# Ledger of designs, part 66: peptides against a protein of PDB entry 3C66

Target 1, 189 residues: chain A of PDB entry 3C66
Amino acid sequence: KSWANLFEKNDFFFRYKFYLEITAYTRGSDEQHLKWSGLVESKVRLLVMKLEVLAGIKIAHPFTKPFESSYCCPTEDDYEMIQDKYGSHKTETALNALKLVTDENKEEESIKDAPKAYLSTMYIGLDFNIENKKEKVDIHIPCTEFVNLCRSFNEDYGDHKVFNLALRFVKGYDLPDEVFDENEKRPSK

## One batch from the design tools (peptide; made by RFdiffusion4, then SolubleMPNN)

Design b2_p16_6_s1 (from b2_p16_6, 7 letters changed)
Fold by OpenDDE base, seed 2:
Structure b2_p16_6_s1 (fold): chain B 189 residues (1-189), chain A 16 residues (1-16)
Amino acid sequence: as target 1 above (189 residues)
Amino acid sequence: MMIYDEDKDEEYLSSS
């Protein structure tokens, strides 16, 4: 299938057994997050290029649009919890302890001026050239280089209390609920 | 370290 067909959601989250999730986190202002997430998003194509040249990777296809969410995040512990629990269906229910900011509630007095954590997540679908189940592909190097590239762009991004970046390798059946429409069923194992 | 392993559920790399 052409890359053009992957620019729309369609069946992207059903096509691959494996996905790489790239999440930019910001505990600060919306303006800070827009700059940070925009930078991360602009570099995803470079990560794809680095993944594609690995012998064990047959396909690395990005979903071109980010998923956006934000939570009321009053403490540093809450921010650490978000980073630990987000990005996996197995753990994402822990986020229910925090107030999700929505279009319906964003103007409430208790939410409007509250400290927030912002999240922007990009997805890459992966297909591997694995003949035998015992074969392994190391993606650590390109992923680490990507993190370093993003973090080194501006001195402000060295503040881990505000800006964070995580990459998560996830199976299709463990993708977060946000990637599926209400009428879609989660992929089976 | 993020290594493809079909027997693993997930791998996680964080800069934090």
Scores: peptide ipSAE 0.036, ipTM 0.720, DockQ to the pose 0.873
Fold by OpenDDE base, seed 5:
Structure b2_p16_6_s1 (fold): chain B 189 residues (1-189), chain A 16 residues (1-16)
Amino acid sequence: as target 1 above (189 residues)
Amino acid sequence: MMIYDEDKDEEYLSSS
């Protein structure tokens, strides 16, 4: 409750220079995705706590709402492509080759029965203690621990053909279009 | 490892 009251959506994606994107992927059923993404979401607060104690991190602030999307995903290659291209404005246009599932089209027979990849993405805004421009902060350890925590929860989550989890460090100007409203201008470099 | 460089490439950690 405390974090939700501090930031409006409009401010969050403009407030930080850097973001950590946490995306849970599922190529399977909606039920499978609900369980997987729900688990990942429930653990984000633990990751935030681990990030906040790092000397180089001033602030690690989670956005409270996940972003949800799904694509028709007929092949494993398509699923790999989604995981490679999603999460960056530089590369997300490649996803236009796939059919995005929307509320408007989800009942179409060709979409309803098609194999799907589901995505749930959480965002953490990051502010660093920059005393020296050459200072490096390693967030690999807490991120890896987070992945291991999520993957080890259920043996089924070891199936990388179905369940995947990715963490991407992204600059504010390279955030996906989905985080901005139509009338909002993305941050500049 | 994050470098405080605005032009640094994205760092990606995947479990796959």
Scores: peptide ipSAE 0.034, ipTM 0.709, DockQ to the pose 0.656; fails the geometry check
Fold by OpenDDE base, seed 1:
Structure b2_p16_6_s1 (fold): chain B 189 residues (1-189), chain A 16 residues (1-16)
Amino acid sequence: as target 1 above (189 residues)
Amino acid sequence: MMIYDEDKDEEYLSSS
């Protein structure tokens, strides 16, 4: 079975204690973001393969659907704030200071022509071969290789003012609200 | 380095 059919959304975000979040950021046009996020998404399978062969990793399962969002982003400081606060339930409330672009508001004059930050986020559920909580698994190497692979694909993607890529290790109870339906209860600690 | 301590900070890798 293709990994695309392995998990329903509701099951996936409750199944693992740990997740790796991969977020592609673009402060620019929707066309720029489509190209950048599409590239990142196309390489996630390679990262999964590298994670699966690590001795400390029992399972690395990707969620097939990206999560998409965009914000009005008038300043570079706003863009830095988005990158700092996004991807964790603990910090995501800070994003309420920005205007979220929705299907309902995207045609408003104040939003339509405003500078925007676009976000595409992929998730990998992780299960570890750890008998003792003191055991360590270093995923830095495969993650760094992944970042280098994406950034080196096109010289334009080296512009950190426009294109960014972040990998965040997150506990299930600290996943962003976007992964849960309104009627779902967040996993407990 | 991932440490499975519940009280440890999240590992974050940013290319920014």
Scores: peptide ipSAE 0.032, ipTM 0.703, DockQ to the pose 0.639
Fold by OpenDDE base, seed 4:
Structure b2_p16_6_s1 (fold): chain B 189 residues (1-189), chain A 16 residues (1-16)
Amino acid sequence: as target 1 above (189 residues)
Amino acid sequence: MMIYDEDKDEEYLSSS
């Protein structure tokens, strides 16, 4: 199936049992994040191509639009927490300790000039050619190559204090709330 | 290496 058929959200987050989340993190300016996330997003297609050639992967379908969020991030510890807790429904509630930046609050004085962590997350739906639960697919190789590709593109992107990149393998029932509309119920186990 | 198991914990790869 053409990727073009998957551009609409529709049932994308219900279609697969497994998802790969690619999150670009930036603790800095919006401009820095736009450049970093833009780079990462531009390379996702290469990751998909590398995943598709793995014998154990039947389908690797990207969701074409990033999910974007930002948090007030006053400390490095907060930034580390975001990177640790984001991307899983099991852990994302920990982020409630931070102030989520929204269109409604972004102009508030306490938020407008506060240090921010920006997140842009791309999703790849995965279907495996594995019938036996004992079979393994090593997706770490293409994922690591992807991370290295992005990090090595510009020397500035090697600064882990500012720019980070994480890939998370997540089950559909553990997808972050952000991928679902208010009227949608997350998949069950 | 990811195990195709519905009960398997998520795997996380970070450049950090």
Scores: peptide ipSAE 0.034, ipTM 0.708, DockQ to the pose 0.678

Design b2_p16_6_s2 (from b2_p16_6, 5 letters changed)
Fold by OpenDDE base, seed 3:
Structure b2_p16_6_s2 (fold): chain B 189 residues (1-189), chain A 16 residues (1-16)
Amino acid sequence: as target 1 above (189 residues)
Amino acid sequence: MMIYDEDKDSEFLSAS
């Protein structure tokens, strides 16, 4: 069975207690982001394979659709703020200080030619083995290997002023609002 | 370091 057939969009973000968020950031052109995010997305399956073989992980299932967003990002400090605050419901409200680019506003003169930060986020649902709860499951190693794999693909991706990659381990109740429809209730603790 | 802990808050790993 293909991964696409394993999950209905409607229950993926309610199915797991834990999620791994993989976000590719680009402060530059849309073309630069398309190449960078496309590369990162193409390597997610390799990360899943590395997670699945860990003794403490029962399930590692990727959500196949990326979540896309972009912000007006006039300064490097704004870009650092985006990377710090994005990916958690607890902190994402800080992003309201920046202008979100939408289909409705992208043609406005103040937005069209402004510097932008682009974000593409992939999600992996995680289920852990209860019997191994006493054993610390450290996913740092496969995550670091994944980052190194993506960054080493092209010398240009070593420029942290333009290209960044972050992984966040998030509980279901702390997922960003973007993963839920307007009528869906956020999971409780 | 991302360690499984049911009581642990969300953990951020930045490779930046």
Scores: peptide ipSAE 0.084, ipTM 0.772, DockQ to the pose 0.787; fails the geometry check
Fold by OpenDDE base, seed 4:
Structure b2_p16_6_s2 (fold): chain B 189 residues (1-189), chain A 16 residues (1-16)
Amino acid sequence: as target 1 above (189 residues)
Amino acid sequence: MMIYDEDKDSEFLSAS
């Protein structure tokens, strides 16, 4: 299927057994995040190209729309927790300890001027050419190259206290709640 | 590295 068919959410998050999550994190200003996430998003197609040429990869289809979220993030420990827990349904409940910033609450005095962590997440649906369960596909190399590419683009992006980038391999049943509508049931194993 | 296992948990592939 062409990328054009993936502009709409449709059944993208039900179509694949495996997903690669690419999350750009920023603990700083919205402006900083826009620049960082914009860069990361602009490079996702390069990662897709690198994945597509791997013998074990049958399909690598990016979802075209990023998912945006932000949390009140008063401490560095909170920021580390976000990076550790985000991106998996199994662990994302830990984020309930933090205040999610929403359109409804963003103007509240306790939230408006609070330190924030911003998240932009891109998804790639994966289909593998695997004959048996003993076969392995090493996608670590292209993922690492992608991270290095993004980090090296600007010296400022080397500051891990502000800017971070994570790639997570996720099963469909373990996708974060954010990718599903309220009326949708998450995939089963 | 990805192991094709239906029961394999989600994992970080790269983070920095």
Scores: peptide ipSAE 0.070, ipTM 0.778, DockQ to the pose 0.629
Fold by OpenDDE base, seed 2:
Order: sequence, then C-alpha cells, then structure tokens
Structure b2_p16_6_s2 (fold): chain B 189 residues (1-189), chain A 16 residues (1-16)
Amino acid sequence: as target 1 above (189 residues)
Amino acid sequence: MMIYDEDKDSEFLSAS
C-alpha cells in the first residue's frame, strides 16, 4: 500500500485498471540508448507530479524499474513498426517478425553486429476520480510537455531516425506480456 | 490504443 511497496513488482500490474506507458526508443548504439533512456527515466517524477494535480486523476504511481528489450532492426520501417506495435498485448505479436535480442543470443554473429532498436519502458499506474463514466480526462498536455522536456535536452534527441519517445495509455488487460511473470495470469476486462 | 508524442493532437482518455 505504501509507495515503498510500489518499488517492487509485487501486484503493481494488477492494482490499477489503467496505466501510462513511457517508452524510450533508440535505433543506434547501446551507449546512445543508455543516455537517452536514462534522461527519460530521470524525468518521470516530473510527469507524475503534473498528472497528480489534474482534477480527474486521483492517483498516479510510478513503477520505478524500467523494462528493457531490444530487437534486430534492419530497416526504418521495422523501427516504425516497433513503435506502433509495442506496448499493447493485442498488437505485440507483430513484433515476433523481428529477432528479439536476448542474453542467450546476443553473441551470435548474425545478431552481435546487427542494427538494433533498444526499448526502455516505464509505467505509471493511474486511478481516476471520475464519478460518471461519461466524463473524460485529458492528459495530453502533461504528456506533451514531458516529451518536449526530454527532446529539448539535447539537439541530438531531435533526430527521430534514432531517438523516439512515446506515451501510451493502456488498460490493465492489455499490458504487454513482459510485465507478468510466467506464473501470473493477465488481468481480465 | 492511444499514443501521445510531441506532434499528436489533443485526445481525451476515459475511465470507462
């Protein structure tokens, strides 16, 4: 229940109906990604603060551990596909067309020196203060401000061929498989 | 699924 408990995976991905996914993408070197994702992650607290003050948001709780993945990404089209399909259970199967880089295969000759897309994803659990189902909350402004904050930090981060940042609103039942352990079942609708 | 970035138009999210 305490914030301290949210630093552990525990039941975080079962606690909320809604999540905000923050994904930093890099098509380049691991060093480039480390700098980019590190910057994004360092600013998440600011986004949380902006979300918490919105009238329609009761709770915004960050999960502090990033999820890391990387794919062999030969083309720009592949990179665009990753950005489009990642972050949703209903669409993530499309990523099976790409080679996922793992600790087991990263040293293979076909993978080691291949062009890669790196992904780091942070999650914020959301609880809304909406009495009527017809009410809506617009989080576009704080999200846009967050993106601008990250992008403006360095001129290099303006290169969308290399660096990208997406914020996705996701329902709990549509979270990516990566957030669940093998013994955990996906939340129902 | 809604995706937000610096170039996206304003969108509303619903708790329903």
Scores: peptide ipSAE 0.045, ipTM 0.691, DockQ to the pose 0.076
Fold by OpenDDE base, seed 1:
Structure b2_p16_6_s2 (fold): chain B 189 residues (1-189), chain A 16 residues (1-16)
Amino acid sequence: as target 1 above (189 residues)
Amino acid sequence: MMIYDEDKDSEFLSAS
């Protein structure tokens, strides 16, 4: 199957109760991030395959395009904060303490040469066979294997001060604002 | 550990 044929943005983030977010972080150059995020994104299909074979998972559908953002990130503490707060509507307002890099401001002298954290996020929509049942599905193993696969590809990716990879299991009502258009209402709890 | 539970909050997993 081709990811390009699966979903449009307008309904993907309303279709599922649950999503798996995969975010590649880089505090360094744009070239470093391009290589790191590109690697992570190229391996997402393997994670989907591992999720699909779990008995408790009915559907694992990837969204076709990554979400890209970058922040001015002057300190390691700022970088840790980004990793902690990003990816959840409950916590993402904390990111307002940092300067978001945009097409409008990227050429400003205070931003152009500033240290930056780059983020690339992929989404997988999940539908479970065991909703409203006592049975549970553990996705820890395939997720851990995915992280290990990406991190082990190059020794440089072992530097957690520069490269990070996080997976977040998120409910639809807690998706970040970035996945919705201005005229869209987020799913209710 | 990342376990599905409809009543659970979001879970976070990292290589850390």
Scores: peptide ipSAE 0.090, ipTM 0.769, DockQ to the pose 0.798; fails the geometry check

Design b2_p16_6_s3 (from b2_p16_6, 6 letters changed)
Fold by OpenDDE base, seed 3:
Structure b2_p16_6_s3 (fold): chain B 189 residues (1-189), chain A 16 residues (1-16)
Amino acid sequence: as target 1 above (189 residues)
Amino acid sequence: MMIYDEDKDSEYLSAS
C-alpha cells in the first residue's frame, strides 16, 4: 500500500497499539498559541526521524492533522490540572469541571473575554520490533531532545506559566475521545 | 523516562 494511503484518518487510531501524544499548551492569547503550536508541529518530523532509527522501533508514523481544543482557564491551578488530566481516556473526564470553548459558545460574554488555555495535539503511531516482551525500548532521549529543541527556540517559550509542552505514551484503548468519531468504537484492551 | 512495556500504563513526560 502506498505511503499516501497511511495518512488518512480512517484507520490511523486503530492501526497501532501504542501512540505518542505531543501536546503544546498555551495559557494566553490565540496569537501566542498559533506561534507556539506552529513551532512544535514543525519539529515533529525531526522527532519521527529520531524514533525511526531506534532498534526497537519498527514504525513511527505521524498523523498529519493536529487536534485543537481550548478551555476557560481562570487560574494557574486549572492550567496545571489540564496538563495533568489531558491525553488519557482514564483521566480526561476531570476536564469536565472546566468550560470547553466551542464554536457555539465562543461568543458568550462569560467565555469571550475569559482567560483560556489552548491545546494542540499531534499523534505518532508506534509499532515496536521486540521479539522478547521483556525487552524495553527507551524513547526518553529523543523525546527530551525534542522538548529541548522546541523550548530553546525562543526565550519566551521558557515561561512555563504561559507555554508548556508534554509528551504522553498512550495505549490505543486509552486514547482521548477526541480522536474517535461519534460512531466509532474505542479499541478494546 | 518513556519505556515500552505492554503491561505499563501510559507514561507522561513534561518539560518541567
Scores: peptide ipSAE 0.190, ipTM 0.820, DockQ to the pose 0.820; fails the geometry check
Fold by OpenDDE base, seed 4:
Structure b2_p16_6_s3 (fold): chain B 189 residues (1-189), chain A 16 residues (1-16)
Amino acid sequence: as target 1 above (189 residues)
Amino acid sequence: MMIYDEDKDSEYLSAS
C-alpha cells in the first residue's frame, strides 16, 4: 500500500504484529517542542528508507499522523520516568502518577504554568520476511543512525535535560492506549 | 540493540 493510504488511521494499529515507535520528548516550552518534534518527524522517512533495505524487513510503513501528549513534569526524575514508561501498555500505567495535560484542564492555574514534558510519537508498522523463527533482524543500526542524525542537526538538541529521542520496538498487543479508540479492543498476543 | 524476536519483549533505544 502507498503512503497515501496510511493518512487515515483505518486498521493501521491492527495490521502489523510489530511497530517501531519514535518519540520526541521535550521538557521545556511548546515552541521548543514544535521545533524538535518537527525535525524528528521530517526525518522519519529517512529511517523508513533505511529499514526497507534490510533483508529481513518486508514492509516498513509509517503512520502519517503524530500522536501528541503532554504531562506536568515538575522534576527531572519525572521526565526520566516518562521516557522509561511511555510507549508500552505494560508500563504506561506508571504515567498515571503524573498529570496529563488535556484541552479540558490546560487552562487550570495549577497546570497552565507548570513545567511540562511534551511528547510527539510517530509509528512505523513492520512486516518481517523471516522464514525461521530463529532468524532475527537487527534494526539497531538504522535506529541509532536516525537518533544521531536528529541529535546532531542542531547543537541545542544535544541537551538531554530538554530534548530526548527514543525508539521503541513494540508488539501490537503492547501498543499504548493512545493509538486505540475507546470502542476498539487492543490486539491479542 | 533492537532485535526482531517473536518471543522477545519490547525493546527500547534512547540516545540519552
Scores: peptide ipSAE 0.183, ipTM 0.818, DockQ to the pose 0.825
Fold by OpenDDE base, seed 5:
Formats: C-alpha cells, sequence, structure tokens
Structure b2_p16_6_s3 (fold): chain B 189 residues (1-189), chain A 16 residues (1-16)
C-alpha cells in the first residue's frame, strides 16, 4: 500500500474523526533524539498492521511525515508536563509556559546551550466499523506491544528520564494546532 | 479498552 499517495496533509487531518498520535520524546541531545525518533518512526508500519487486523477497525492510515518540535526543558518536571500536555488542543496551551525552540531563536545564548526536550509525532487516522459500535475495540494490546518493541531495541531507551514514548487517542477537533495551516479551521465536533 | 463513541473525548492511552 502507498499510503503517502492517498491524501495530502489538509485532507488527512480532516478525513478521520479519530487519530492515534505517536510521540517520541527525548530530553537530551539532538543526536539522541534522531536515533530514538527514527527508530519509532520505522516501526509505525508494524503498529498499523496490528491495528488493521482488529475487527473493530476499518481503516488505520498513517500520515507519513512526522511533526517535529523542541522546547527548552530545564527540569524533569517540565519534561513530565510536556508529556502530559502535548498532543491535545485542550491542553497544549500549557506548553506556552516553556520556550519553544524555533529556527529564529535557536542561536540565542539562552536557548542554544539550554537543556531541551525534542518531540517527534506520527499520526494514524482511524475509522471504526459502525456495525461494531457495541463491541469493545481494545487497541491497548497493539499499542503496548509497539511501545515494548521500541523500548527493547536498545537498553538505553529504557531510561525514562531521557527517552519516552506516548500514544494518544485524539478526536479530529482536538488535534494540536501544529497539524493545521494558519488559514485552516480545525474540524468541528 | 476502547468503546467506539463518536463523541468520545481524547484519551491518553499509553505512556512509557
Amino acid sequence: as target 1 above (189 residues)
Amino acid sequence: MMIYDEDKDSEYLSAS
């Protein structure tokens, strides 16, 4: 399957009512994050395959490009806050308490050498079988298996102070602002 | 465990 050719960005984030967000977090170096996020991204197709075989899931369609962001993250509490608040429009405003690293500010002295948290987020659009509305769809198992698969690749990835991986089930109207262009309106409920 | 609901809010499913 060539998922990348099916939909453009704007079509993708309006196409589904439900999305699974997969975020790789790294509080460390850019090099550490590149390795960690690259691994996670390389395994997303396996998660898709596991989701597609569930009777309650009609479609599991990955968006092939990750969303990248980084924040100045001076404390472990800040890192926990990022993991708690990121990935939902309802909560993402809490991230405004942290300094977002941008191409414009990355060379500033206060940012250049500051501790950072790096985020790479992949999205899977989900469509459920309507006939199975009364049936429980347990995606916890494939999600947990995915996390374990990524974490087990290298013992260093077991350090939760540095490397984290979160999966969030999100409705289209609650997607983070980053997935939409400035001229786009987020989906309604 | 997830129940299909068109009005279901976002859920934090797994963290490690």
Scores: peptide ipSAE 0.194, ipTM 0.835, DockQ to the pose 0.616; fails the geometry check
Fold by OpenDDE base, seed 1:
Structure b2_p16_6_s3 (fold): chain B 189 residues (1-189), chain A 16 residues (1-16)
Amino acid sequence: as target 1 above (189 residues)
Amino acid sequence: MMIYDEDKDSEYLSAS
């Protein structure tokens, strides 16, 4: 399948009922995150290939651009909270308890040298080939294989205090606000 | 386990 038509956001986040979110987390330096997220992003195409061959999946289309964010993250508990709450509209408001790093504030003394958590998120739109709504499609195997592939690339990525990788199966109406423009209405249930 | 179910809420897989 061609990815060329998926480089632009356009209606990507309205096209599918279901999405797979892939988030690389780093609590450390920006350099550490660049290497980790870059690796994860480079392997997404392999996950897509594994999803496409499943009988229950009609379409698996990756959005080519990652979403980037970072938070001041002074404690391990904060880092765990970020991983738990990020990626769902239902829970993302909990992140307001943390300071979001922006281009406007990144040079402030209280932010510049603060411990940070970096996030890079990739999205895959999913369309399922099911005859009956009661049918289920198990994507656990390809997802776990993907995580193992990324984590095994370098021994340093085994440190869960620094590097994490999470996959979230999300309905379109529960996508994070970051994927929509200010003038776009969130999909309904 | 991450399973498609139209009636299920979002599922979180932390294989980390």
Scores: peptide ipSAE 0.177, ipTM 0.818, DockQ to the pose 0.842; fails the geometry check

Design b2_p16_6_s4 (from b2_p16_6, 8 letters changed)
Fold by OpenDDE base, seed 2:
Structure b2_p16_6_s4 (fold): chain B 189 residues (1-189), chain A 16 residues (1-16)
Amino acid sequence: as target 1 above (189 residues)
Amino acid sequence: MMIYDESKDEEYLSSS
């Protein structure tokens, strides 16, 4: 299959057993998030390159479009909860305790000027050269290097109260609901 | 540390 086919949503989130989620978090202004998430997104290709050269990685294919969401986030505890619970179908229901900002509600008085956490998530589909389930592939090094690369770009990004970055390795059946259309059924185990 | 392992459900690396 051509990489060109991966630029469309189509079956990307059904094609791989494993995915790497890259999420940029910002508790601050939209402008702050645009700069932070834009930086992270611009570096994803470098992470892909580092993953592709690992002996245990057969394929690392990025989905080219980010997924965007934002929540009313009145406290630091709420921000920590978002970072802990987002990115997994198993835990994402905990986010229902927060108000999701939507096009329908963004102009409401209680929402438009409220403190917000912004999320931008990129996905990489992974295929491994592992034939035996006992074999392991360590992706810690390239992922850590990626985080360091993004964080080191600007000293402001050292403020973890505002800017955060997470990489989550998930199975296809545990992808967040946001990646599927209403007419799509999530992959089975 | 993020390690591919078929026996694991997920790995997580956060800069937080």
Scores: peptide ipSAE 0.036, ipTM 0.710, DockQ to the pose 0.852
Fold by OpenDDE base, seed 3:
Parts: sequence; C-alpha cells; structure tokens
Structure b2_p16_6_s4 (fold): chain B 189 residues (1-189), chain A 16 residues (1-16)
Amino acid sequence: as target 1 above (189 residues)
Amino acid sequence: MMIYDESKDEEYLSSS
C-alpha cells in the first residue's frame, strides 16, 4: 500500500483496534475556537513523533481531517457535561440533552445568538507491539507534554472556562458515531 | 495517566 493510501478515510476507523482522540473545546466565539483548535491541530504531528518512539508502539497514524461539532451551551455545567460525555459511544447519548448546531438550524434565532461550545477532534490510530498482555505502554508523558505545549502557547489558553483540551484513549468499537458514515457498521469488539 | 492495557476499555487525560 502506498503511503498516500494510508491517509484515505476509507478504512482508517476500521484499521486499528485502538485510537487516541484529541479534542479541543471552546466555550466562546468561533474566532476563539478557530485559533485554539488550529493551534492544537498544528501540534498533533509532534505528539505522533513522540508516540512513535515509545517502546511498545508499532504505529501512531494521524487522521488528517478534524471532526467539527458545536452545541448550544447555556451553562458551565453543560460545558463540563460535554467534556465528560463526548468521545465515547458509551456516553455520547447524554449529549442529546443539548442542541446540536447544524447547517440547517444555525440561523434560527434561538441558536444563532446562544452561547456555544465548539469541538474539534483529531484521531490517531494506534497499533501496539506487545507480545504479553501484561506489558503496559505508558503514553502519559508524551500526552502531558503535548497538553503543556498547547496551553503554554498563549496565556489566554489558561482560562479553563473557555479553553479545554482532552485526550481520550478508546477502542475502535467505542468510537463516536461521528466517525462513521450512515452506511457503515460500527466495528465489533 | 494513560496506560495501554488490553483489560481496560478507556484511558482519559483532561487538561480541565
């Protein structure tokens, strides 16, 4: 398979057993989110490089396209709920309590001027070279370094009421619905 | 802390 074919959406979310989700959250303006998410996305390649050199990681393959979503987010509690529930098929149904902003509804008066939480999510497919199931690969260090790198870029990003960043390690069968087309079947365990 | 363990369903790290 050519290197170019590796970045095609065709089977990316079926290729790996494990994925690392990197989500930039913004409760504020679209301009604030554009800057924050753009920064995070620009640093993902550095995280990949750090993951690739870890013993036990065979492949760390980034998906090139971010997934974008936004919700009406009236309260801080709603924002915390989004951060807690997003990124897993097991918990994402809780987000149905909030209004998802879509191209069809974004111009409605109740949505247009409402406070919003914006989400941009990058995915890294992971393949591990572990012979023994008891062997553990610690990815905490590179992930923490990545978070610190993003947060330290601008002092404004220290405001956790507005800007947040989460990394979630998930199995392929627990990926959010957003990564699959309507005609695609979710991977089994 | 994110540690790969096949027995675990999910690991999570948040900066919030």
Scores: peptide ipSAE 0.036, ipTM 0.707, DockQ to the pose 0.856
Fold by OpenDDE base, seed 4:
Structure b2_p16_6_s4 (fold): chain B 189 residues (1-189), chain A 16 residues (1-16)
Amino acid sequence: as target 1 above (189 residues)
Amino acid sequence: MMIYDESKDEEYLSSS
């Protein structure tokens, strides 16, 4: 399948049992995040290529559109919490403790000038070629290489207080709410 | 370390 066929959101988030989430985090300016997330996004195709060559992976298909969100993030603890809780339906409710920045509220005085954490998330749908349930596919190596590639691109991206990158392997039923439309029901277990 | 296992709920790798 060509990536061109994945440009439109259809049943992508229902098509696979497993997904790899790639999230670029920035606690800083919008400009900083645009540069960081843009870099990460530009390298996703390399990760896909590395995943595809693993014997246990049948398919690694990226969703072409990033999901973007931002939160008021007054403290470093809040930033750590975001990184811990984001990316799983099981834990994302904890993010309700933070103010989500929206187009509707971004101009409010309490939000406009507040410290923010920015998130950009890319998704890769995964299909595994495993005959025996006891077989395991280790994707740690390609994922680690990807992280290192992004982090090493610019010395500024080594500042974990500002820039972070996480890869999360999740099941379809545990995808964040952001990937579904209001009228869509998340897949069952 | 991210290991595919159908019995696992989630694997997580962070650069931090």
Scores: peptide ipSAE 0.033, ipTM 0.703, DockQ to the pose 0.883
Fold by OpenDDE base, seed 5:
Structure b2_p16_6_s4 (fold): chain B 189 residues (1-189), chain A 16 residues (1-16)
Amino acid sequence: as target 1 above (189 residues)
Amino acid sequence: MMIYDESKDEEYLSSS
């Protein structure tokens, strides 16, 4: 059975206490983003495999589809702000200062030719097998290896002005609004 | 360093 057959969207984002968010950022063309995000997405299964073998991780389960968003991003400061604020419900409201590109507005003259930041986000649900609440599981190594694997694919991906990759460990109650339907309530603490 | 810790709200690892 494929992972997609085991978990639906409405269940996935309520099933786990913890999630790892993997976001590919591109400030450039749609074509650049498609290549970059496609590469990142293709490597997620390798990260899952590395996480699953760590002591203290019981389950690492990827959500099968990426979440896509794009913003008008006229400056490098805006791009840094997006990378800082995106991926957490606590901070995502700061993104309201930027123009979100939607299917409804993408053809507007002020948006169509504007510089854009593209975001593709993959989610991994995490379940930990810990005996003590004070037990810590270090996932830095597999995450760093994943980043290095993605960036080493092409020298162009070393340009941090264009291409970025972030991994964010979040609690279920702090997931971005985008993962929930309008009629769904986010998990409680 | 990205670690599992129930006391933390979030941990962030960026390549930038």
Scores: peptide ipSAE 0.035, ipTM 0.709, DockQ to the pose 0.890

